Peptides against a protein of PDB entry 3OGK. Designs and how they scored, part 51

Target 1, 307 residues: chain A of PDB entry 3OGK
Amino acid sequence: ATPDRLSRRFPNLRSLKLKGKPRAAMFNLIPENWGGYVTPWVTEISNNLRQLKSVHFRRMIVSDLDLDRLAKARADDLETLKLDKCSGFTTDGLLSIVTHCRKIKTLLMEESSFSEKDGKWLHELAQHNTSLEVLNFYMTEFAKISPKDLETIARNCRSLVSVKVGDFEILELVGFFKAAANLEEFCGGSLNEDIGMPEKYMNLVFPRKLCRLGLSYMGPNEMPILFPFAAQIRKLDLLYALLETEDHCTLIQKCPNLEVLETRNVIGDRGLEVLAQYCKQLKRLRIERGADEQGMEDEEGLVSQRG

## One batch from the design tools (peptide; made by RFdiffusion4, then SolubleMPNN)

Design b1_p12_8_s1 (from b1_p12_8, 6 letters changed)
Fold by OpenDDE base, seed 5:
Structure b1_p12_8_s1 (fold): chain B 307 residues (1-307), chain A 12 residues (1-12)
Amino acid sequence: as target 1 above (307 residues)
Amino acid sequence: VEELAKRLLERK
């Protein structure tokens, strides 16, 4: 579909999702006519899609100018922006979005590639937004944003229910977790093993409603921090956890209400058996092949062809 | 694993 056709056919469109080429193709010179650029769509949104409140770009090229135009065109009417695996923008573009779209409820940049100039966008969001429900920059590399701004967002946005972040040290997020009283989902962060302080994370206090969780680099030493509320967990993202087969079994047994599990092949047949035995409410299972498993020809975590 | 996963999903 072309932007003009969309506008003519659906002048009252409220939600738009566009998918570009596979990300691998984005590293190559994408022909201008391929439709990988959001520019023509942003133009159409600005001119003709005046009821549009939700925009989802997946695997598209997005410039700062595109974001600025979108921000100014939709302003406080924009409730959702998802830059899903997009590229081509900087944090200046994000700053424009949060500056002009002060009532945005969902902001996603998951797996997007961008140039980071500063952390002003998150600061601006923290200073002026009270509507945010979902913030997701999972699997991104922000080095200049402040955990304090995330805490401020949690304090000011009482409807904040889902936050996914990059590699923040989890201990820097203590204030955030305390402020995020209604948070149901958290993914990301960084758990860093300290041989000299094996219990450095044991005093972490999670939001009371937390039920969807994915802590990056969580190993067996950190896993016990989940045990007090494991029965409350409905979704686990273990893709970036450092758990072995037996660790999976231990955790799964403590999560009888688990509905969604995302993990690596390390779970093995044994882990799947335990999952079947203890997690009767499971609705979705995602098993990825880990890069580290290419060498595990001889280790017990081999999922048999029967699995 | 894929077969087991499939069976698990089918049972629920």
Scores: peptide ipSAE 0.015, ipTM 0.544, DockQ to the pose 0.028; fails the geometry check
Fold by OpenDDE base, seed 3:
Structure b1_p12_8_s1 (fold): chain B 307 residues (1-307), chain A 12 residues (1-12)
Amino acid sequence: as target 1 above (307 residues)
Amino acid sequence: VEELAKRLLERK
């Protein structure tokens, strides 16, 4: 649909999701002349969709001006903004969002490409937001944001339940984990193996309700940090873990309540057998082929007809 | 792997 058609048909629209590359059946919903830009939609939101509280842009081009307009138009009525695999904006646009939308509950920039100018947006969010439930900038490259602001967010946002971040050193997030008492989901971070300090992460204390987890670069030496609460894990993202087939078997065996597993082909037939044996509540399984599979595959991690 | 994965998901 065009923006004007949407607003005419659904003037009381509360949630909008737009995809820059829709499924074939929905191709006609995005005019070619708009080139996947959110601008015409933001204009329509500002003028005619005054009840809109949730916006999800997927694979769209989003400018700082678009974000600024959206922010000012919806202000504290905006509860959800998802910039999912979007591009074209800078951290100035994010700053505008968090400045004007102080009651935002979900903020997502997962896999978005942007120009990072500073970390002010996260600082502003930390200073003024108490409503945040979901923060997700997974698979992004923020180098100028502070883990202390993340900790502040955790302290101030009592309903914070899901946080996905980039490559923060996990040890820098100790304060965050302590503050995030209601956190159920965490993805990202960076586990950096230190041969001289194999127990570097062993004393990490995770939020007691944590049950959905994806630690980036987790190897077999770090994996034991999950064992104390492995029985409560419901979702694992092992896509960016550095686990071999047998490591998968070890971990999976300790997660009898696992419902969702995302991993690489390295899990192999053996890992799937173990998964079948120990994880009777499994609901979703995603197996991807990683770019580094050649380096991480063992004999059991190969695609077979049996598997 | 794919067949076994399918079987796992069918247990719902």
Scores: peptide ipSAE 0.021, ipTM 0.677, DockQ to the pose 0.029; fails the geometry check
Fold by OpenDDE base, seed 4:
Structure b1_p12_8_s1 (fold): chain B 307 residues (1-307), chain A 12 residues (1-12)
Amino acid sequence: as target 1 above (307 residues)
Amino acid sequence: VEELAKRLLERK
């Protein structure tokens, strides 16, 4: 479909999702006529889609100019922006979005590639937004944003229910977790082992409604921090956890209400058996093959194709 | 394992 055809057919469109071609190493070198650029769509949105509230770009090239145009065109009417596995923009583009779209409820940049200039976009969001419900920059690399701004967002956005972040040190998010009283989902962060302080995370307090969780780099030493509320966990993302087969078994048996599990091949046949035994509410299971799975010493740590 | 996973999901 072409943008002009879409607007003519659906002038009152409220939600738009566009999918580009699969991401490749030369993703940013794709010709303009390839259809992977959002520019023509943003132009059409600006001119003709006056009721559009939700925009989802998946695997597309997005420039700062595109974001700026979109931001100014939709302003406070824009409720959702998802830059899902996109590339081509910088944090200046994000700044434009949060500056002009102050009523945005969902902002996602998950797995997007961008140039980070500064942390101003998150600061601006923290200073002016009170509507945010979902913030997701999972599997991104921000080095210049402040965890304090995330805390401010949690304090000001009382409807904030889902936050997924990059590699923030979890201890820097203590204030955020305390402020995020209605948070139901959290993914990301960084748990860093410290031989000199083995219990550094034991006093970590999570939001009381937290039921969807994925902590990056969580090992068996940190895993016990989940035990007090394991029974309320509905979704668990262990893709980036550092758990072995036995660790999976230990955790899974403590999550009887688990509905969604995402993990690596390390769960093994044994882990799946335990899952079947204890998690009667399970609805979805995602198992990915880790890069190191073939090198595991323990055969039980592998999910067999025959199993 | 894949078969077990399928069975696990199909029970609901």
Scores: peptide ipSAE 0.021, ipTM 0.665, DockQ to the pose 0.027; fails the geometry check
Fold by OpenDDE base, seed 2:
Structure b1_p12_8_s1 (fold): chain B 307 residues (1-307), chain A 12 residues (1-12)
Amino acid sequence: as target 1 above (307 residues)
Amino acid sequence: VEELAKRLLERK
């Protein structure tokens, strides 16, 4: 479809999702006229889609200029922006979005590739937004943003229910978790094993409503921090956890209300058996093939003919 | 694992 055709057919469009190129070509050299640029769509949005409040770009090329134009065109009417696996922008573009779209409820840039200039965008968001419900920059690398701004967001945004972040040290997010009273979902962070202080995370307090969780780099030593509320866990993302087969079994047994599990093939046949036994409410299971197939020390994590 | 996972989901 072309932007002009879309606006003519649906002048009252409220939600737009655009898909760009296949995953395999996402970071390859893109010709100038590839068609994966959001520019013509942003132009059309600005001119003709005056009721648009939700924009989802998936695998698109997005420039700072595009984001700036979108931000100014939709301003506080923009409630959702998802830059899903996009590229071509910098944090200046994000700054423009949060500066002009102060009523934004969902901001996603999961798996997007960008140039980080500063952390001003998150600071601006923290200073002015009270509407945020979903913040997701999972599987991104921000080095210049402050966990304190995340805490401020949690304090000011009472409807904040889902936050997915990059590699923040979990201990730096203590204030965030305390402030995020209504948080139901958290993914990301960084659990860093300390041989000298194996229990450094044991006093970590999670939001009371937390039920969807994916802590990055969580190993067996950190896993017990989940046990106090494991019974309320509905979704686990273990894709980036450092759990072996036995660890999976241990955790799964403690999550009888688990509905969604995302993990790697390290779960093995044994883990799946345990899952079947203890998780009667399981609705979705995602198993990704990781490096686990080539070198798991845990023999139980081997893929059998049954798997 | 994949086949077992499929069977598991089918039972739910």
Scores: peptide ipSAE 0.019, ipTM 0.630, DockQ to the pose 0.029; fails the geometry check

Design b1_p12_8_s2 (from b1_p12_8, 9 letters changed)
Fold by OpenDDE base, seed 4:
Structure b1_p12_8_s2 (fold): chain B 307 residues (1-307), chain A 12 residues (1-12)
Amino acid sequence: as target 1 above (307 residues)
Amino acid sequence: EDALAARLLARR
C-alpha cells in the first residue's frame, strides 16, 4: 500500500499499523538502506488522516523529524504510539512526542534502537501526563532516565496498567511499585545476584493486581519473591530469566492460573510435562532458542519431539 | 533480543 492510497480509501482511519523491514533484517540480510522510512506515511498522516489516534510502526526507520511532525500533527489526539523494533531516532524525538501528545495512553519503544541524548523525555512525560496506561521500553538501553520519573508517572497516571522497562535495578523501583496501585503487568528491570546478600530482593512489594510478569535476570535465588502471588500470575515471561529446567518446574507448579508462558528451550521436556500437569488454563506457549542454549550443560534443558 | 541475550551470556 502507498500512503496516498490509504488516506483516500480510509480518510477516517483511527488506527494504523505499518511493517517495514522483513524478519530477515534480524539476521543482517537486509541492507541498512533498504528503506522502510516512515517519512512518507507521517506526511500523509499529518495532511489527510486527521482522526488517526493510534500509530504502530514495526521495523521502520523513524527520524526525530518524523516524530516531531507526527507529534505536532496529532497532538493530544494521539493516544497510541508504538515504535516497535524501529531505528533512526534519538531521545529528542521522544521528547517531542511526550511534549505535544500530553494525553498519550500507550507509548511503546520495545526493541527499538536509538541514540540516547538525555532523560528529558521521561521527565516531561512524568510532569505532564495523567492518561498513560501502557509504557513499554522493554529491551532498550536507557541509561539517562530516572526511576524517580517512573514513580511520578505511576503516581499521576491512575490508569497505568502495564509497564515494561529496560535495565533498572529492581530495588530502585520500590517507589514505583508502591505508587503503581493498578499495575497488572511488569516486565524488565534487572535482578543482580549478590552471593553475599542472597535475600536482598525478598522484601520487594509488588502491586496487588500484578498478574503478568517478566523479571529480567531472575535466578533461582530471586524466584521466591514471586511465590506469595504466584497463584494470581496469568502471564509469565521467562525469556530473560536465569532459570534452569528444575527452576522452571518449581515455578510452574506454583502458577496454576497461568495462561501465557514465554520461555527458552531450557524448560525442556520435563518442564513441559510439569506445565501440562499444573497449568490447565494455559492458552499460549512460546519457546525460543536462547543464545545461552549452546552452552548449557543441563541435559534436560532441551525440548524434543516429545515436548 | 540479541543484545539482551548477549547480556545473559555475559552474566553466566
Scores: peptide ipSAE 0.020, ipTM 0.654, DockQ to the pose 0.719
Fold by OpenDDE base, seed 1:
Structure b1_p12_8_s2 (fold): chain B 307 residues (1-307), chain A 12 residues (1-12)
Amino acid sequence: as target 1 above (307 residues)
Amino acid sequence: EDALAARLLARR
């Protein structure tokens, strides 16, 4: 489909999702000559799609100019922006979005590649937004943003229910967790093992409604921090946890209401058996091959055709 | 995925 055909056919379009060339391109919707650039679409949105509230770009090239044009064209009417596995922009583009779209509810840049100039975009969001429900920059590398701005967002955005972040030290997010009273989902952070202080994270207080989580680098020493609320956990992302097969069994056994599990092959057939035994509400299971599993021939940590 | 897998490996 071309942008002009879309606007002519659906002038009142409220939600748009564009996918760049997937490895397995469903070729029919994107002309070969578009190269995955959002520019033609942003032009069409700006000119002709006046009711558009939600934009999702997946695996597309997005420039700062594209983001600036989109921001100014949609302003407070833009409720959702998802830059899913996109590239080509900087934090200046993000700054434009949060400056002009002050009522944005969902901002996602998960797995996007960008140039980080500063942390101003998150600061601006913290200072002016009260509408945010979902913030997701999971699997990104921000080094210049402040956890204090995240805390401010939590304090000001009472409808904030899902936050996914990069490698913030979890202890720097204590203020955020205290402020985020309605938070249901948290992914990311960084748990840093301290051999001299194995209980470093034991006093972490999580939001009372937290039921979907994925703590990066969570090992067996940190895993017990989940036990007080394990019965309310509905979704676990263990892709980036440092748990072995036995640790998986221990945690899974404590999560009888688990609906979604994402993990690596390290769960093994044993972990899958435990999962089947204790997690009767399970709806979705994702098992990935970890890069770290290529070397561990230990039979117990592999998912066989029997799992 | 690859970069974080590399980080996971570095922590083992």
Scores: peptide ipSAE 0.021, ipTM 0.649, DockQ to the pose 0.639
Fold by OpenDDE base, seed 2:
Structure b1_p12_8_s2 (fold): chain B 307 residues (1-307), chain A 12 residues (1-12)
Amino acid sequence: as target 1 above (307 residues)
Amino acid sequence: EDALAARLLARR
């Protein structure tokens, strides 16, 4: 469909989701100039879709100019922006969004590629937003943003329920977790092993309502930090955890209310048996092939057709 | 998949 045809047919559209490049683009099989630019859509949104409050771009090319136009056109009426696996923008575009859309509730840039100029966008968000419910820059590389701005967001946004971040050191997020009293979901961070301080994370205090989580690089030494609230865990993202088959079994046994599990093939048939035994409320299971499969000859880390 | 592989490799 063309943008103009959409607006003529649905002038009162409140939510728009656009999908650009097919999944094959993830494998560099699609030329860069194949299209998928949001520009014509942003023009149409600005001119004719005056009730639009939710925008989701998936695998599209988004420029800073596109973001600036969208931000100014929708301003405080924009409640949701999802840049899902998008490219072509910088943090200047994000700054425009958070500057003009001060009542945004959901901001997502998960798996997007961008040029990072500075951390001003997160600072601006922290200074002015009190409406944020979902913040998601999972699987992104921001090196210039401050964990203190994330803490400020948690303090100011009482409805903040889901936060997914990149590679922040978890200890830098202590203030964030203390401030995020209503947080239900957290993914990302970075757990770093320290041979000299094996218990450096044992005093980490999580939000009381936390029930969906995925801690990046969590190994067996850090896993016990979940045990005090494992019974309330409903979703685990173990895709980026450093757990072996036995570790999976140990954790799963402690999560009887688990509804969603995302993990790698390392769970093995044994882990799946344990999952079936202890997690009777399981609704969704996602198993991905990890890069670790090439090196670990251990037969226990493979999910067969029996599992 | 590639991002995971890269991250897992960077820690090793």
Scores: peptide ipSAE 0.022, ipTM 0.645, DockQ to the pose 0.642; fails the geometry check
Fold by OpenDDE base, seed 3:
Structure b1_p12_8_s2 (fold): chain B 307 residues (1-307), chain A 12 residues (1-12)
Amino acid sequence: as target 1 above (307 residues)
Amino acid sequence: EDALAARLLARR
């Protein structure tokens, strides 16, 4: 469909999801830099889609000008913006969004590529937003944002239930976790192994309602930090954990209420057997091929047709 | 660095 056809057909559209890159791109069949431009859609939104409150761009090219136009056109009516695997913008575009859309509830930039100018966008969000429910910049690289702003967001946004971040040192998020009293989902961070201090993370306190979790770089030494609340875990993202087959078995046995598991092929047939034995409420299983698995010595780290 | 690369590749 074209933007003009969409607005004529559905002038009262509330939610729009656009996909620029074909699914075949996931298999490297499409050039990485190929994407549809959102510009004509943003123009149409600004002019004719005045009821639109939710925008999801997936694998599209989004400029700062596009974001600025969208922000000004929708202002506090914009509740959801998802820049899912998008490119072409900078943090200036994000700043425009959070400056003008002060009632935004969902802001997602997961796996988007952008130029980082500064951390002002997160600071502005922290200073003025009280509506945020979902913040997701998982699998992004921010070096100029402050974990203190994330803490401020948690204190000010009492409906904040899901936060996914990049490679923040987990210990820098202690204040955030303390403030995020209603947080149900957390993904990302960085667990950095310290041979000289194996207990480095053992005193980490998670939000009491946390039940969906994915800690990046979690190894077997850090895994015990989950054990006190493993029974309440409903979703685990282990895609970026550093767990072997046996580690998976150990953790899975402690998560009897697990509903969703995302992991790598390293779980193996043995891990799947343990999963079937202990996780009777499992609804979804995602197994990806890990790029790091070629170097792993675990003989059980393969899922066969038995699983 | 290698872990991040592995992360990115695991999702492709």
Scores: peptide ipSAE 0.021, ipTM 0.643, DockQ to the pose 0.132

Design b1_p12_8_s3 (from b1_p12_8, 9 letters changed)
Fold by OpenDDE base, seed 5:
Structure b1_p12_8_s3 (fold): chain B 307 residues (1-307), chain A 12 residues (1-12)
Amino acid sequence: as target 1 above (307 residues)
Amino acid sequence: EDKLAERLLKKK
């Protein structure tokens, strides 16, 4: 479909999701006419889609100019922006979005690639937004943003229920977790093993309603921090955890209400057996093959065709 | 798959 055809057919469109080319194509010079650029769509949104409140770009090229135009065109009417696996923008574009769209409820940049100039976008969001429900920059590389701004967001946005972040040291998020009283989902962070301080994470206090969780780089030494509330966990993202088969078995046994599990092949047939035994409410299982597991064909951490 | 490998490699 072309942008002009969309507006003619659906002038009252409230939600738009556009999918670009597969990632393999994004590394190559994609011609503008291949539909990889959001520019013509942003133009159409600005001119003709005046009721649009939700925009989802997936695997598209997005420039700062595109974001600036979108921000100014939709302003406080924009409730959802998802830059899902997008590229081509900088943090200046994000700054424009949060500056002009002060009532945004969902802001997602998951797996997007961008140039980071500063942390002003998150600071601006923290200073002016009170509407945010979902913040997701999972699998991104922000080095200049402040965990204090994330804490401020949690304090000011009482409807904040889902936050996914990059590689923040988890201990820097203590203030955030204390402020995020209604948080149900958290993914990301960074658990860093310290041989000299094995218990450094044991006093970490999570939000009371937390039930969907994915802590990056969680190993068996850190895993016990979940045990006090494991029974309330409904979704686990273990894709980036550093757990072996037996660690999976230990954790799964403590999560009888688990509905969604995402993990790697390291769970093994044994882990799947334990999962079937203890997690009777399981609805979705995703098992990825990790690069670290290519050599594990002969190890216990292999899911066979029987599972 | 590629991102998973990259993240795991960064931690090791």
Scores: peptide ipSAE 0.150, ipTM 0.834, DockQ to the pose 0.587
Fold by OpenDDE base, seed 2:
Structure b1_p12_8_s3 (fold): chain B 307 residues (1-307), chain A 12 residues (1-12)
Amino acid sequence: as target 1 above (307 residues)
Amino acid sequence: EDKLAERLLKKK
């Protein structure tokens, strides 16, 4: 499809999702002539799609100029921007978005590749936005953003229900969790084992409505922090957890209302059996092949055709 | 897959 054809057919379009790169080429560079640039689409949005409030770019090349144009064109009418596995922009582009789109409700950069210049974009978002419902920069590497800004966002955005972040130390997010009273979903962070202080996370308090969770690098020592509210967990992302088969069994038994589980093959047939026994409401199961397969001598960590 | 491996390796 071409941008011009889209606008002619659907001048009142409110939501647009564009997919650029095929999955088969996910790890390859996008050739310049691939047509994966959002530029012509942004031009069309700016000129002809005046009711557009939701934009989702997946696996596309997005420049700062593109983001700036989009931001200025849609301004406070833009409610959703998803840069899903995109590349080509810097934090300056993000700054433009949050500066001009002050009523944005969903901002996603999950798995996008970008150049980080500073943390101003998150600060600007924290200072001016009160509408945010979903913030997602999961599986990204921001080093210059402040957990304090995230806390400010939580305090000011009362409708904030889903936050996915990079590798923030979880203890730095204590203020965030306290402020995010309506948070239902959290993914990311970083749990760091401290041999000298094994219980450093035991006093961590999560938002009361939290039911979708994926803590990165959670090991068996940290896992008990979930037990007080495990019965209310509906979605669990264990892809980046450091749990073995037995740990999976322990946790799963405590999550009888689990509807969605994402994990690695380390769950094993045993874990799947436990899952079947205790999680009768399970709707979706995703099992990824982990790199940990090569090192685990334990046969229990493999999912067979029986499971 | 590559990202998963990378993240897990960073933690070890």
Scores: peptide ipSAE 0.138, ipTM 0.830, DockQ to the pose 0.632
Fold by OpenDDE base, seed 4:
Structure b1_p12_8_s3 (fold): chain B 307 residues (1-307), chain A 12 residues (1-12)
Amino acid sequence: as target 1 above (307 residues)
Amino acid sequence: EDKLAERLLKKK
């Protein structure tokens, strides 16, 4: 499809999702001029799609200029922007979005690659937005953003229900969790082992409505922090947890209302048996083969053809 | 898979 054809056919379009690069691009098999640029679409949005409030770009090349044009064209009418596995922009582009689209409700850049210049975009968002419902920069690498800005966002955006972040030290998010009273979903962070202080996370308080969770680098020593509300958990992301098969069994037994589980092959057949026994409401199961399980085919922590 | 491996290696 072409942008011009879209606008002519659907001038009142409110939501647009574009998918660009095939998965083969992950292996550097896609030519540079494959046509996965959002530029022509942004031009069309700016000129002809005046009711567009939701934009989702997946695996596309997005420049700062594209983001700036989009931001200025849609301004406070833009409610959703998802840069899903995109590349080509810097934090300046993000700054433009949050500066001009002050009523944005969903901002996603999960698994996008970008050049980080500063943390101003998150600060600007914190200073001016009160509408945010979903913030997702999961599996990104931000080193210059402040956890305090995230806390401010939580304080000011009372409809904030889902937040996925990069590798923030979880203890730096204590203020965020306290402020995010309506938060239902959290993914990311970083749990870091400290031999001198093994219980440093034991007093971590999560939002009362939290039911979808994925803590990065959670090991068996940190896992007990979930136990007080494990029965409340509906979705669990263990892809980046450091749990062995037995740890999975322990946690799963405490989550009888689990509906969605995402984990690695380390869950094993035994973990799947426990899952079937205790999680009768399970609707979706994703098992990814982790690099750590590669070569451990004879170990217990493996899902066989039987599982 | 690659992203997962990278994150796990970062922590270990």
Scores: peptide ipSAE 0.153, ipTM 0.836, DockQ to the pose 0.607
Fold by OpenDDE base, seed 3:
Structure b1_p12_8_s3 (fold): chain B 307 residues (1-307), chain A 12 residues (1-12)
Amino acid sequence: as target 1 above (307 residues)
Amino acid sequence: EDKLAERLLKKK
């Protein structure tokens, strides 16, 4: 569809989702006319889609100018912006969004590629937003943002229920977890093994309502931190966990209310059997092939087609 | 797949 056709047919459109080409095309010489730029859509939004409150761009090229135009055009009417696996912008574009869209509820840039100039965008969000419900910059490379700003957001946004972050040291997020009283979902962070201090994470206090979780680099030594609330876990993201088959079995047995599991083929047929036995409410299972599993002859870590 | 591999490799 073309932008002009969309606005003519649906002038009162409130939600728009656009999908670009597969990821392989984003790194190749993208022909100038491949339709992967959001620019013509942002122009159409600004001129003709005056009721639009939710925008989702997936695998699109987005410039700072595009973000600035969108921000100024929709201002406080913009409730949701998802830059899903997008590229072409800098943190200046994000700053424009949070500066002008002060009532934004959902801000996502998961797996997006961008140039990081500073951490001002997150600071601005922390200083002025009280409406945020979902913040997601999972699988991004922010190095200049502050965990303190994340804590401030949690304190000021009482409806904050889902936060996914990059590789923050989990111990730096203690203040955030204490402030995020209504948080239901957390993904990301970084668990760093310390041979000299194996129990350094055992005193972590998670939000009481936490039920969707994905801790990056969680190994068997850190896994016990979940046991006190494992029965309330409904979704687990184990894609970036460092768990073996037996560890999966141990954790799954403690999560009888699990509805969604995302993991690697290391779960094995044994893990799937345990999952079927203990997780009767399971609705969705995602198993990805890890590069690390191609070389490991461990028969237990492979999901067969028979399972 | 590629990002998973990259992240797992960074930790080793």
Scores: peptide ipSAE 0.150, ipTM 0.836, DockQ to the pose 0.606

